# Peptides against a protein of PDB entry 3ZOQ, part 33

Target 1, 223 residues: chain A of PDB entry 3ZOQ
Amino acid sequence: QLLQDSWWNQLKEEFEKPYYQELREMLKREYAEQTIYPDSRDIFNALHYTSYDDVKVVILGQDPYHGPGQAQGLSFSVKPGVKQPPSLKNIFLELQQDIGCSIPNHGSLVSWAKQGVLLLNTVLTVRRGQANSHKGKGWERLTDRIIDVLSERERPVIFILWGRHAQMKKERIDTSKHFIIESTHPSPFSARNGFFGSRPFSRANAYLEKMGEAPIDWCIKDL

## One batch from the design tools (peptide; made by RFdiffusion4, then SolubleMPNN)

Design b1_p12_3_s2 (from b1_p12_3, 4 letters changed)
Fold by OpenDDE base, seed 4:
Structure b1_p12_3_s2 (fold): chain B 223 residues (1-223), chain A 12 residues (1-12)
Amino acid sequence: as target 1 above (223 residues)
Amino acid sequence: DPVNDEDPAPYD
């Protein structure tokens, strides 16, 4: 099966639907004819690192980084050895100001994913050098379903929604049960308009503690 | 709209 059991139980019906079959056929052509990111084996890394039952926090991105060696199937995250993109640098600046973490010498957020932070992009693939090139091809329907099944889960989730694109998903989230942390996007174009000082990391941990859950260790060790 | 400005790649 494509996904681990906990996610497969929630999403298996989606993979049989025509929209996903069409998406799959499109992706087969794209990966064969063009350079597509991330590696096809890494497309579902967010779901591989964080099981359905283990999700504590969701951080939504739009689509993967479209430069060589960057995307690793996790929103905002880059592979070790890759220069930190500006938005990620700002995320680490806020992390430092919020809870005192040092800025790591790499950009991998895998340690967050392993602790229950679902680093989900709404679109899971992209052509090299062409942002949003796979927008509107079917990924959004699947990732909407991911949000839906998390919203329907009895155990509460914290959704961190940076920027308008992510915030548009708020309508799919049962806010009577789940927690929302909203701010402007960490992009240099918007970070000073509300992202800096938003303290999403301490706020997320505060919610987790209220729920009787272990907080996330947001601090990332150097490699 | 700065809120919609994401960072798909480094701005070098």
Scores: peptide ipSAE 0.027, ipTM 0.670, DockQ to the pose 0.130
Fold by OpenDDE base, seed 2:
Structure b1_p12_3_s2 (fold): chain B 223 residues (1-223), chain A 12 residues (1-12)
Amino acid sequence: as target 1 above (223 residues)
Amino acid sequence: DPVNDEDPAPYD
């Protein structure tokens, strides 16, 4: 099966729907004819690293980085050895100011994912050098369903929504059960308008502690 | 485009 059991139980019906079959056929053509990121085996890494039951925090991104070797199937994250993109640098700056973490020498957020931070892009693939090239092709319907099944989960989730694109998903989240942390996007174009100083990491941990759950160790060790 | 400006991909 495509996903681990906890996610498969929630999403298996989506993969049988026509929209996903059409998306799948499109992706087959794209991967054959174009350079597509991430690697096809890494498309669902966010769901592979963080099970449905283990999700504590969700961080929504738009679509993958479109440069060589960057995307690893996790929002905002880049593979070790890859230069940190500007938005990620700003994330680490806020992390440092928020809870005192050092700036890591790499950009991999896998350590967050393994602790229950679902690093989900709304669109899970992209053509090399062409941002949003796979927008509107079906991914959004699947990722909306991911948000929906998390919203329906009894155990609360913390949704960190940076920027307008992510915040558009707030209507899908049951705020009677779940927590929302909102700010402007970490992009250089928007970070100074609210992202810096928003302290999403300490706020997320405060909610987790209130829920009786272990906080996230947001600090990332050097490799 | 503000939405595109939020996309991390253009900042590679």
Scores: peptide ipSAE 0.029, ipTM 0.682, DockQ to the pose 0.130
Fold by OpenDDE base, seed 1:
Structure b1_p12_3_s2 (fold): chain B 223 residues (1-223), chain A 12 residues (1-12)
Amino acid sequence: as target 1 above (223 residues)
Amino acid sequence: DPVNDEDPAPYD
C-alpha cells in the first residue's frame, strides 16, 4: 500500500477516485518527461514521517521548492547541504526569538516531522523552475481531505496557518475542537507584517501542554 | 500576486 496504516485507513478511498487516477497518470508523464520535485519516492514524506494518529501540529505550505536538490516532501524543509531559502531563514529567526533556539547550519525539518509536526504542502509536486506548475491538478483535493480527516479526529490538532493561502483552509477546521495559530507568512514580503513576533512555537507548545501532551522540541541540532 | 508572494518556492 502507498501509505502506512493510519493514513491509509483515512485516505484509501481517495486513491481510488477518478481525480487521483488522473493525477497519477499526469505525474507518470511528468516524471518521465520533465524534471519534477521532489523525488517521486519523497512525495508523501510528510505522511511517512508523521502518522495520522501521531499528528500534533500541522504546518501548511503551498507547493515544493522547485530547485535542484531542495524539496524533500516536507513543507518549508530543504535537504541537508542546501542553502536555506529566505522563508526558512525567517522561520529560524522567529524560532530563535520565540524560544531561544540556535539557527541550525542546515534546513531539514525532519526532526519536527518525527515528533508529530505534519509539514504538509497543499500541492505535493512541481516542475523544475516552474512554481505552482502542478497547481489545480488534483493534489488540492487530496490535501483538503487530509485536513478534513484531521479535523474530524477526536484528539485535537494544532494548525499553524501562515499567510492567506493557508488561512483559507480554516473553514475546513473544527475550531471548537482544534487550535489555530495564524500570522502572516514567513516570506520576506510579509514576515515583518506579523510573522515576526507571532511566537508560533511557544504557543503551539502551550496548547500541547494544556492538552497533556509532550511539547515539540523545536530546536534543530547542527549536522 | 499575494499568493505567489507567500509561496516559498519562488524564493529558493
Scores: peptide ipSAE 0.031, ipTM 0.679, DockQ to the pose 0.140
Fold by OpenDDE base, seed 5:
Structure b1_p12_3_s2 (fold): chain B 223 residues (1-223), chain A 12 residues (1-12)
Amino acid sequence: as target 1 above (223 residues)
Amino acid sequence: DPVNDEDPAPYD
């Protein structure tokens, strides 16, 4: 099966639907004819690292980084050895200001994912150098379903929604059960308009503690 | 929207 059991049980029906089959066929062509990121084996890394039951926090991104070697299937995250993109740098700046973490010497957020931070892009693939090239091709329907099944989960989730794109998903989230942390996007174009000082990391941990759950260790060790 | 530009294109 494509996904681990906890996610497979939630999403298996989606993979049999025509929209996903069409998406899959499109992706086959794209990966054959174009340079597509991330590696096809990494498309579902967010779901691989963070099981359905283990999700504590969701951080929504738009689509993968479209440069060579960058995307690793996790929103905002880059593979070790890759220069930190501007938005990620700002995330780490806010992390440092919020809870005192040092700036890591890499951009991998895998340690967050392993602790229950679902680093989900709404679109899971992209053509090299062409941001949003796979927008509207079917990924959004699947990732909407991911949000839906998390919203339907009894155990609360914290959704961190940076920017308008992510915030548009708020209507799919049962705010009677789940917590929302909203701010402007960490992009250099918007970070100074509300992202900096929003303290999403301490706020997320405060909610987790209120829920009786272990907080996230947001601090990332150097490699 | 320059105030809320979320396009990953700047990551070239």
Scores: peptide ipSAE 0.029, ipTM 0.659, DockQ to the pose 0.113

Design b1_p12_3_s3 (from b1_p12_3, 5 letters changed)
Fold by OpenDDE base, seed 3:
Structure b1_p12_3_s3 (fold): chain B 223 residues (1-223), chain A 12 residues (1-12)
Amino acid sequence: as target 1 above (223 residues)
Amino acid sequence: DPVNDLDPAPFD
């Protein structure tokens, strides 16, 4: 099976639906004819690193980085050795100001994922050099279902929603059970309008502590 | 590798 048991039990029906079958056929053509990111084996890395039951925090992105060697199937994350994109640099600046972490010498957020931070893009693939090229092709329906099954979970989740695109998903989240952290996007175009000083990392940990759960170690070690 | 899959669809 494609996913580990906890996610498979939640999502297996989606993979049998016509929309996903059509998406799969489209992706087969795209990967054969174009340069598509991430590697096809990395598309579901967010679900591989963070099981359904282990999700503590969700951070939503739009679609993968579209440059060579960047995307690794996790929102905002880049493979080691890749220059940190502007939004990621701002994330680390806020991390430093919020809880005192040093800025790491790489951009991999895998350590967050392994602790229960689901780093989910709403669209999971992209053509090289063409941002949003796979928008509206079916990924949004699957990722909406991921949000839905997390919203339906009894154990609370913290959703970090940076910018309007992510915040549009708020209507799918049961705010009677789950906690929302909202601010402007970490992009250089919007970070100074509310992202900086929003302190999402300490706020998330404060909520986890209130729930009786272990906090996230947000600080990332150098490689 | 348990963190990878071979196809963007279910397989057995």
Scores: peptide ipSAE 0.023, ipTM 0.608, DockQ to the pose 0.030
Fold by OpenDDE base, seed 1:
Structure b1_p12_3_s3 (fold): chain B 223 residues (1-223), chain A 12 residues (1-12)
Amino acid sequence: as target 1 above (223 residues)
Amino acid sequence: DPVNDLDPAPFD
């Protein structure tokens, strides 16, 4: 799929660079020879659902879920009908405690994406059953550029950075212009150390309202 | 627009 014009204008130069061409060739082989997630048509779903100009909030993930039918090209999100992964369950628990949303019966975050929440993984593909298998292959350079061009945008963005991996990207963000929400990761291994009670959803909306923008409807309807 | 017609996806 072609990127939206607003993203294309920001990223077109990256796609012509050698690193991305090499990544592309690698991915061609991987998808031909291995089971790779998400579906190749879904790799850029985060950019498809949320244009550059429409980004209000960024939520950074690491790499896609590596189980069958899970990943849909959006960080932390799973396709409808898929069991909610532990981190996602904790996200919904915090959502409920933060702003009173009910726990949805599915794990799709598409409704957030459509409202301007860029659900970006730093690595956009993974081999089945092999977490981080596509780490260091070129995605990080592209996604760093995505962060950079958002940081350079005149209209402010809210970056939600859960855990150390995401927080390492803070150095790329102009904090004089953009707002950062940091906490521990929603993973069961870290959620009780700061994620729970961090209230990222209400905090994000408070900032959006202060900016004169419409808040995100974080509540997800059942399917 | 030829510029906008370039598909960034790994393959067609």
Scores: peptide ipSAE 0.030, ipTM 0.652, DockQ to the pose 0.023
Fold by OpenDDE base, seed 5:
Formats: C-alpha cells, structure tokens, sequence
Structure b1_p12_3_s3 (fold): chain B 223 residues (1-223), chain A 12 residues (1-12)
C-alpha cells in the first residue's frame, strides 16, 4: 500500500467507496490526457511525510500550484529551486516576525511535514495553468474525511486556518478538544488585513508546550 | 493499491 498504516487504517474505507473509484478513474484520464500536478507519485505526500499519529499541526490549503515543477503534494510548499510564490513569501515574513527565523533560500516545507505539520490541500490535483480545475471531483470528500478522523483523534491537533476557504472546515473540528488558529490568508491580497501579526507559529508552539509536546522547529535551513 | 494505481495500462 502507498499510505502509511496509520493513515490506511483511517482512510481505507474511503478508497473503497464509489466516489473515490470515480475520482481515481477521472485522474487516470486526466494524467493521461492533460498535464496534471503534482506528479501522481506525489499526490499524497502530505500523508507520506506526516503519519496520522504524528500529526501535531494541520495547515490547510486549497489546491496545488499549477505551474511546472512547483507542487510537491504539500500545501503552500514548492520544490527546492522553485521561486517562492507570493503567499509563501508572506508566510516566511510572518515566520520571521513571529519567532525570528531567517527567510530560507527555498520554498520547501518538508521539514515542517517531517515534524508533524500536515500540509494538506483540500483538493490534491490540478491541471496545468487551471486553478481549481479539479474542484468538486471527489477530493473534498476524502480530505473532509481526513479532517474528520483527525478531529476524532483523542490526542489534540492544532488547525491553522488561513482565509475563508480553510475556515469553512472549522465546523468539522471538535473545538472542545482541538485548537484553532485563524487569520486572513497569507495572499498579498489579504495578508495585511490580519495574517501579518497573527503569529501562528509561536501560538502553535505555545499550544504544543501546553499539551506537553515538543514544539515545532519552524525555522527552515537553507539548502 | 487503490491509492497508487493511476496507471492507465489495462489489466487482464
């Protein structure tokens, strides 16, 4: 199986459902007939890098970057050597302001993922140059289930919800058990309206420490 | 593998 056992145990029933089989068949056609991102082997990288049990923080994105070589199956993250997109630049600016990290010379957030930051997009594929082209095709049902099973987990999770799209998922989160960090989106169009100064990184670590867990090392080393 | 099987190759 592709997924780690911990995720497989949580999601295996979804993969057997008609909606997912239809999604899979659609994706087979899309990858054959179109340029689709990320690489098919990278679709589930968020789950590969961060097991169900290891999730400490969730950062929700919408769908993958739709430019060549950008998407690596992690929300907001880009492969090394790829120019940092504007939202990611703002994330790093807030990171610097919040906890003093230097701005890395790359845009890969894999180091976060390896520490338990689930970098989940709600839609996991996209056609080249066509943002949201795979919206409403079945991914949202699966990723909703991912949120649900995390919400059902006994060990608390921190959900970082930037912007309205992510915040719409709040209704699926048991806020009696889990922690929510909300602000405007890091996009240049909204970052100055609440994202900057929101200090999501220090706040997340404060919750982790309160729970007796190791904080995330949010600082990203240069490559 | 229902997650990884995106190969369009036909199976017998």
Amino acid sequence: as target 1 above (223 residues)
Amino acid sequence: DPVNDLDPAPFD
Scores: peptide ipSAE 0.027, ipTM 0.683, DockQ to the pose 0.024
Fold by OpenDDE base, seed 4:
Structure b1_p12_3_s3 (fold): chain B 223 residues (1-223), chain A 12 residues (1-12)
Amino acid sequence: as target 1 above (223 residues)
Amino acid sequence: DPVNDLDPAPFD
């Protein structure tokens, strides 16, 4: 699994640290002994699709979907052919209400990633059927560093922070340079409490346009 | 450039 130079330059020191070495050894055991998602080749898909320099927007998730064939290495995204999870359905509902996009017949957000939307989970692996099973094992330290190096970047970034877990990362973001879009989580348990009507997509594009950057085409074509 | 890509993967 190859990492682009732009990310390598930012993260190379992390991969040599003891915590990451320990994480690596743990993951070797986990993938050998358990069913772990996503596929090991897809763990860093968020960084593969979106280079450090090309990041325009960050959308933070917690950890990967833990069902078969779901996780794609991108937050909230599912592989084509997979039923859209409830949170993702709500994301598309808000997308439709916000900017008029049709609901796609699949749940892949790869088109966003290719345009500079970093779809980052704070934990990048999970055991099948066991949400948060790899929490506190070292991923958070790496992904915190990802947030830190983006915060330190001169070119502004838009951080979309849905729910408390993502919003806890706000303290790591230089809000004098970067833009924050906050709301409740798209989960059915919280979406009606502020996510619906938050219009994160149009707001993100408004910031991009103000910065003189091309907006994201958030509309997803059917496959 | 794939030649400049490095493997940070936690797997062998």
Scores: peptide ipSAE 0.031, ipTM 0.600, DockQ to the pose 0.025

Design b1_p12_3_s4 (from b1_p12_3, 5 letters changed)
Fold by OpenDDE base, seed 2:
Structure b1_p12_3_s4 (fold): chain B 223 residues (1-223), chain A 12 residues (1-12)
Amino acid sequence: as target 1 above (223 residues)
Amino acid sequence: DPINDLDPAPFD
């Protein structure tokens, strides 16, 4: 799909590099020979919903959900009608405890994306049933560049980094300009070790208000 | 055109 002009201006040089061309050719083969998620039209949904200039908050994920119909090109988000994965359920539990939002009857985070929450995975594609199957194929270089150009932006960004994988990106973030919210991952394996009670949503809004920006409406309406 | 064809084309 067509990338927004604001992102194109920041990333156009990456798309001309050999690594990205090789990645693209790999993806063409993968989508032809395997079941790959998300749909090829949804790979860049995070950039489609949230322009470079409109980014207020970044939430980093690892790679897309690898089950049928789940991934929609946004970190942690699932299409309406899809059962909420365990990590997403925990995100909504924390959301409820943090700022009193009800748990929605679906798992789509598109409403966050439309408000300036960049829901970015480090790797943007995956084979069905094979977590991290597209790790180390070139996505990380592009998504690192996305983090870099946001870090270089004058207008501050809030980075929410859940778990060690996301936190490894902290070295790329200029903390003199940008804010970082860190905790353990919302996964059932780690949520009780720091994610619950971390209150990332209220903390993010507090930073936005301090910057003179409108807070995010984190509460998600039922469909 | 990279701006128009960033995603791989869907296959049947």
Scores: peptide ipSAE 0.026, ipTM 0.692, DockQ to the pose 0.029
Fold by OpenDDE base, seed 5:
Structure b1_p12_3_s4 (fold): chain B 223 residues (1-223), chain A 12 residues (1-12)
Amino acid sequence: as target 1 above (223 residues)
Amino acid sequence: DPINDLDPAPFD
């Protein structure tokens, strides 16, 4: 298999289902005929960096950034050398206010992923310059399954749900054993209505410590 | 670096 064993064991049956085969055929055409982001090798980076067993925190995004060189298969994250998008800038502002981290000179969240933060978009591909262009094509069914198998896991997970789109997934999460942190989206259009001051990073670490797990080092070093 | 850079169901 091409995924880590822990994810493959949870998801292997999905890749054999008709919906995913249809999605795969669509993606073959899209990548051949259009400019699609991220690079095809980076689509599943969230699962590559964070195994099923190692997930501590989930941060849900909608779909990848649709500009050149931006998306790297992790929600909200951009490749080094890319200007930080407005929502990511606000995430770092809240990070600074919440736990005192400096604002990094890049937008890569790989360090979070390596510590057990699953940076998952609900849709994993997009056409250049066309936000949500791959919405409703099958990704949502796969990513719903990812949420489901995490919800079914005995070891608790912390779900950070920014904005209405992510919060719609709350019904799939067993809140009797998992923790949810909710606020408005970090977008400039909504950040002042509840995202700023929500302190998701310290709250997540407080839950991790309560469970006897190592907290996340949320601070990102400059490159 | 990611453990595996390949798509679990490659479409190339």
Scores: peptide ipSAE 0.030, ipTM 0.660, DockQ to the pose 0.033
Fold by OpenDDE base, seed 1:
Structure b1_p12_3_s4 (fold): chain B 223 residues (1-223), chain A 12 residues (1-12)
Amino acid sequence: as target 1 above (223 residues)
Amino acid sequence: DPINDLDPAPFD
């Protein structure tokens, strides 16, 4: 099966629906004829690293980085050895100011994913050099369902919603159960308008502790 | 390793 059991139980019906079959056929063509990111084996890395039951925090991104070797199937994350994109640099700056973490010498957020931080893009693929090229092709319906099934989960989740695009998903989240952390996007175009100083990492951990859960170790070690 | 133990792609 495509996903591990906990996610498969929540999402298996989606993969049989016409919209996903159409998306799948599109992706077959795209990966055969174009350079698509991430690698096809990495598309669902967010769900592979973080099971449905283990999700503590969700960080929503838009779509993958569209440059060579960057995207690894996790929102905002880049493979080791890849130059940190501007938004990611700002994330690490806020991390440092928020909870005192050192700036890592790489951009991989896998350590967050392994601790229960679902690093989910709303669109999971992109054509090289063409941002949002796979927007409106079916991914949004699947990722909306991911948000929905998390919202329906009894155990609370913390949603970190940076920027307007992510914040549009708030209507799908049961705020009677789940916690929302909102700010402007970490992009250089918006970070100074509210992202810096928003302290999402300490705030997330405060909620986790209140729920009796282990906090996230947000600090990333050098490689 | 969940990455290595699952089908890697949504298509053949």
Scores: peptide ipSAE 0.022, ipTM 0.612, DockQ to the pose 0.031
Fold by OpenDDE base, seed 3:
Structure b1_p12_3_s4 (fold): chain B 223 residues (1-223), chain A 12 residues (1-12)
Amino acid sequence: as target 1 above (223 residues)
Amino acid sequence: DPINDLDPAPFD
């Protein structure tokens, strides 16, 4: 099976639907004819690192980084050795101001994923140098279902929604059970309008503690 | 390969 058991039980029916079969055929052509990111083996890394049952926090992104060697299947995250993109730099600046973490010498957020932070993009693939090139091709329907099954889960989830694109998903989240942290996007174009000072990391941990769960260790060690 | 495999390998 494509996914670990807890996610497979939630999503297996989606992979049999016509929209996903069409998406799969499109992706076969794209990966054969063009340079597509991330590596096909890394597309579902967010679900590989964080099981359905282990999700504590969700951070939504739009689509993968479209430069060589950047995307690793996790929203906002880049592979070790890759220069930190502007939005990620701002995330680390807010992390430092919020809870005192040092800025790491790399951009990998795998340590968050392993602790239950689902780093999900709404679109999971992109053409090299062409942002949003795979928008509207079927990924959004699958990732909407991921949000839906998390919203339906009895155990509460914290959703961190940076910017309008992520915030459009709020209508799919049962706010009677789940908690939402909203601010402007960490992009240099919007960070000063509300992202900086929003303190999403300490707020998330405060909610986790209130729910009787272990907080996230947001601080990232150097490699 | 989750894109090309007819029956993708199970998760480790």
Scores: peptide ipSAE 0.020, ipTM 0.644, DockQ to the pose 0.027

Design b1_p12_4_s1 (from b1_p12_4, 7 letters changed)
Fold by OpenDDE base, seed 5:
Structure b1_p12_4_s1 (fold): chain B 223 residues (1-223), chain A 12 residues (1-12)
Amino acid sequence: as target 1 above (223 residues)
Amino acid sequence: SEYEEEVERLLA
């Protein structure tokens, strides 16, 4: 099976649906004919690192970084050794200002994922150098389903929705059960319009503590 | 192609 049990139980039916079969066929062609990111083995890393049951926080991105070696299947995250993209730098700046973390010497957010932070892009693949090139090809339906099944979960989830694209998913989230943290996007184009100072990390931990759950250790160790 | 086959296996 493609996913670990907890996610597979939630999503297995999606993979049999025509939209996903069409997406799969498209991806086969794309990976064969183009340079596609992330590596095919990393497409579902967000779900691999964070089980359905272990999700505490969701951070939505749009689509993967489209430069060489960047994307690792986690929203906003880059592989070690890769220069931190501007949005990620701003995330770390806010992290530092919010809860005092040092800025790490790498951009991997795997430590967040391992603690229950689902780092989910709404579109899970991209052509090299072509942002949003796989938009509207079927990923959104799958990732909408991911949001839906999390929304349906009884145990509360914290959704961090940076920017308008992510915030469009708010209608799919049962706010009677789940918590939403919204701000502008960490992109340099929007960060100063509300992302900086939004303190999503401390706010998320405050919700977790209110739920009686362990907070996330957002601070990332150097490699 | 090699990538196509890999995707086929992964996404099957």
Scores: peptide ipSAE 0.038, ipTM 0.731, DockQ to the pose 0.027
Fold by OpenDDE base, seed 3:
Structure b1_p12_4_s1 (fold): chain B 223 residues (1-223), chain A 12 residues (1-12)
Amino acid sequence: as target 1 above (223 residues)
Amino acid sequence: SEYEEEVERLLA
């Protein structure tokens, strides 16, 4: 099966639907004819690192980084050895101001994923050098279903929604059970309009503690 | 991993 058991039980029906089969055929063509990111083996890394049952926090991105060696299947995250993109640098600046973490010497957020932070892009693939090139091809329907099954879960989830694109998903989230942290996007074009000072990391941990859950260790060690 | 192999088969 494509996913580990907890996610497979939630999503297996999606992979048999026509929209996903069409997406699959599109992706086969794209990976054959274009340079597509991330590596095909890494497309579902967010679900591999964070099981359905273990999700504590969701951070939504739009689509993967479109430069060589960057995307690793986790929103905002880049592989070790890759220069930190501007938005990620701002995320780490806010992390430092929020809870005192040092700026790591790499951009991998795998340590967050392993603790229950689902780093989900709404679109899971992209052509090299062409942002949003796979928008509207079917990924959004699958990732909407991911949000839906999390919203339907009894155990509460914290959704961190940076920027308007992510915030459009709020209508899919049952706010009677789940918590939402909203601000402007960490992009240099918007970070100073509300992202900086929003303190999403301490706020998320405060919610987790109220629920009797272990907080996230947001600080990232150097490699 | 088994999941990586499945993804490769899916996109093969």
Scores: peptide ipSAE 0.033, ipTM 0.680, DockQ to the pose 0.024
Fold by OpenDDE base, seed 2:
Structure b1_p12_4_s1 (fold): chain B 223 residues (1-223), chain A 12 residues (1-12)
Amino acid sequence: as target 1 above (223 residues)
Amino acid sequence: SEYEEEVERLLA
C-alpha cells in the first residue's frame, strides 16, 4: 500500500477515485517529460514521517520548492546542504526570537516531522522553475481530505496557518476541538506585516501542554 | 525509505 496504516485507513478511498486516477496519469506524463519536484519517492514524505495518530501540529504550505535539490516532500523544508530559501530563513528568525533557538546551518525540518509536525503542502508536486504549475490538478482535493480527517479526529490538533492560502482551509477545521494559529506568511513580502512576533512555536507548545501532550522541540541541531 | 518502491510503482 502507498501509505502507512494509520493514514491508509483514512485516505485509501481517495486513491481509487477518478480525480486521483487522473492526477496520477498527469503525474506520470509530467515526470516522464519534465523535471518535477520533489523526487517521486518523496511526494508523500509528510505522511511517511508523521502518522495520522501522531500528528500534533500541522503547518500548511502551498507547493514544493521548484529549484534543483530543494524540495523533500515537507512544507518549507529543504534537503541538507541546500541554501535556506527566504521564507525558511524568516521562519528560523521567528523561531530564534520566539523561543531562543539558534539558526541551524541547514534547512531540513525532518526533526519536526518526526515529532508530530505534519509539514503538508496543499499541492505536492511542481515543475522545475514553474511555481504552482501543478495547481488545480487534483492534489488539493486529496490534501483537503487530509485536513478533513484530521479535523474529524477526536484528539486535538494545532493548525498553523501562515498567509491567506493556508487560512482558506480554516473553514474545514472544527475549532471546537482543534486550535488555530494564524499570521501573515513568512515570505519577505509579508513577514513584517504580522508573521514576525506571532510566536507560533511557543503558542503551539502552550496548547500541547494544555492538552497533556509533550511539547515540540523546535530547535534544530546543526549537521 | 520504506515506501519508496511503492511510490515509484504509483508513477510507473
Scores: peptide ipSAE 0.031, ipTM 0.669, DockQ to the pose 0.025
Fold by OpenDDE base, seed 1:
Structure b1_p12_4_s1 (fold): chain B 223 residues (1-223), chain A 12 residues (1-12)
Amino acid sequence: as target 1 above (223 residues)
Amino acid sequence: SEYEEEVERLLA
């Protein structure tokens, strides 16, 4: 099976639907003919690192970084050794101001994922150098279903929605049960309009503690 | 291609 048991039980029907079969065929062609990111083995890393039952926090991104060696299958995250993209730099600046974490010397957010932070892009692949090149090809339907099954989960989830694109998913979230943290996007074009000072990390942990759950250790150690 | 085969295996 494609996914670990907890996610497979929630999503297995999607992979048999025509839209996903068409997406699969498209991806086969794209990976064969183009340079596609992330590596095919890393496409579902967000679901591999964070099981359905272990999700505590969701951070939505749009689509993967489209430069060589960057995308790691986790929203906003880059592989060690890759310079931090501007949005990620701003995320770490806010992290430092929010809860006092030092700026790490790498950009990998795997430690968050392993603690229950689902780092989900709405589109999970991209062609090299062409942002949003795989938009509207079927990923959004699958990732919408991921949001839906989390919204339907009895155990509450915290959704961190940076920017308008992510915030458009709010209508799919049962806000009577789940918590939403919203601000402008960490991009340099929008961060100073509300992202900085929004303190999403301490706010997320406050909700987790209110629910009787262990907080996230957001601080990232140097490699 | 190798990538196509890998994708096919992964997404099967």
Scores: peptide ipSAE 0.035, ipTM 0.731, DockQ to the pose 0.027

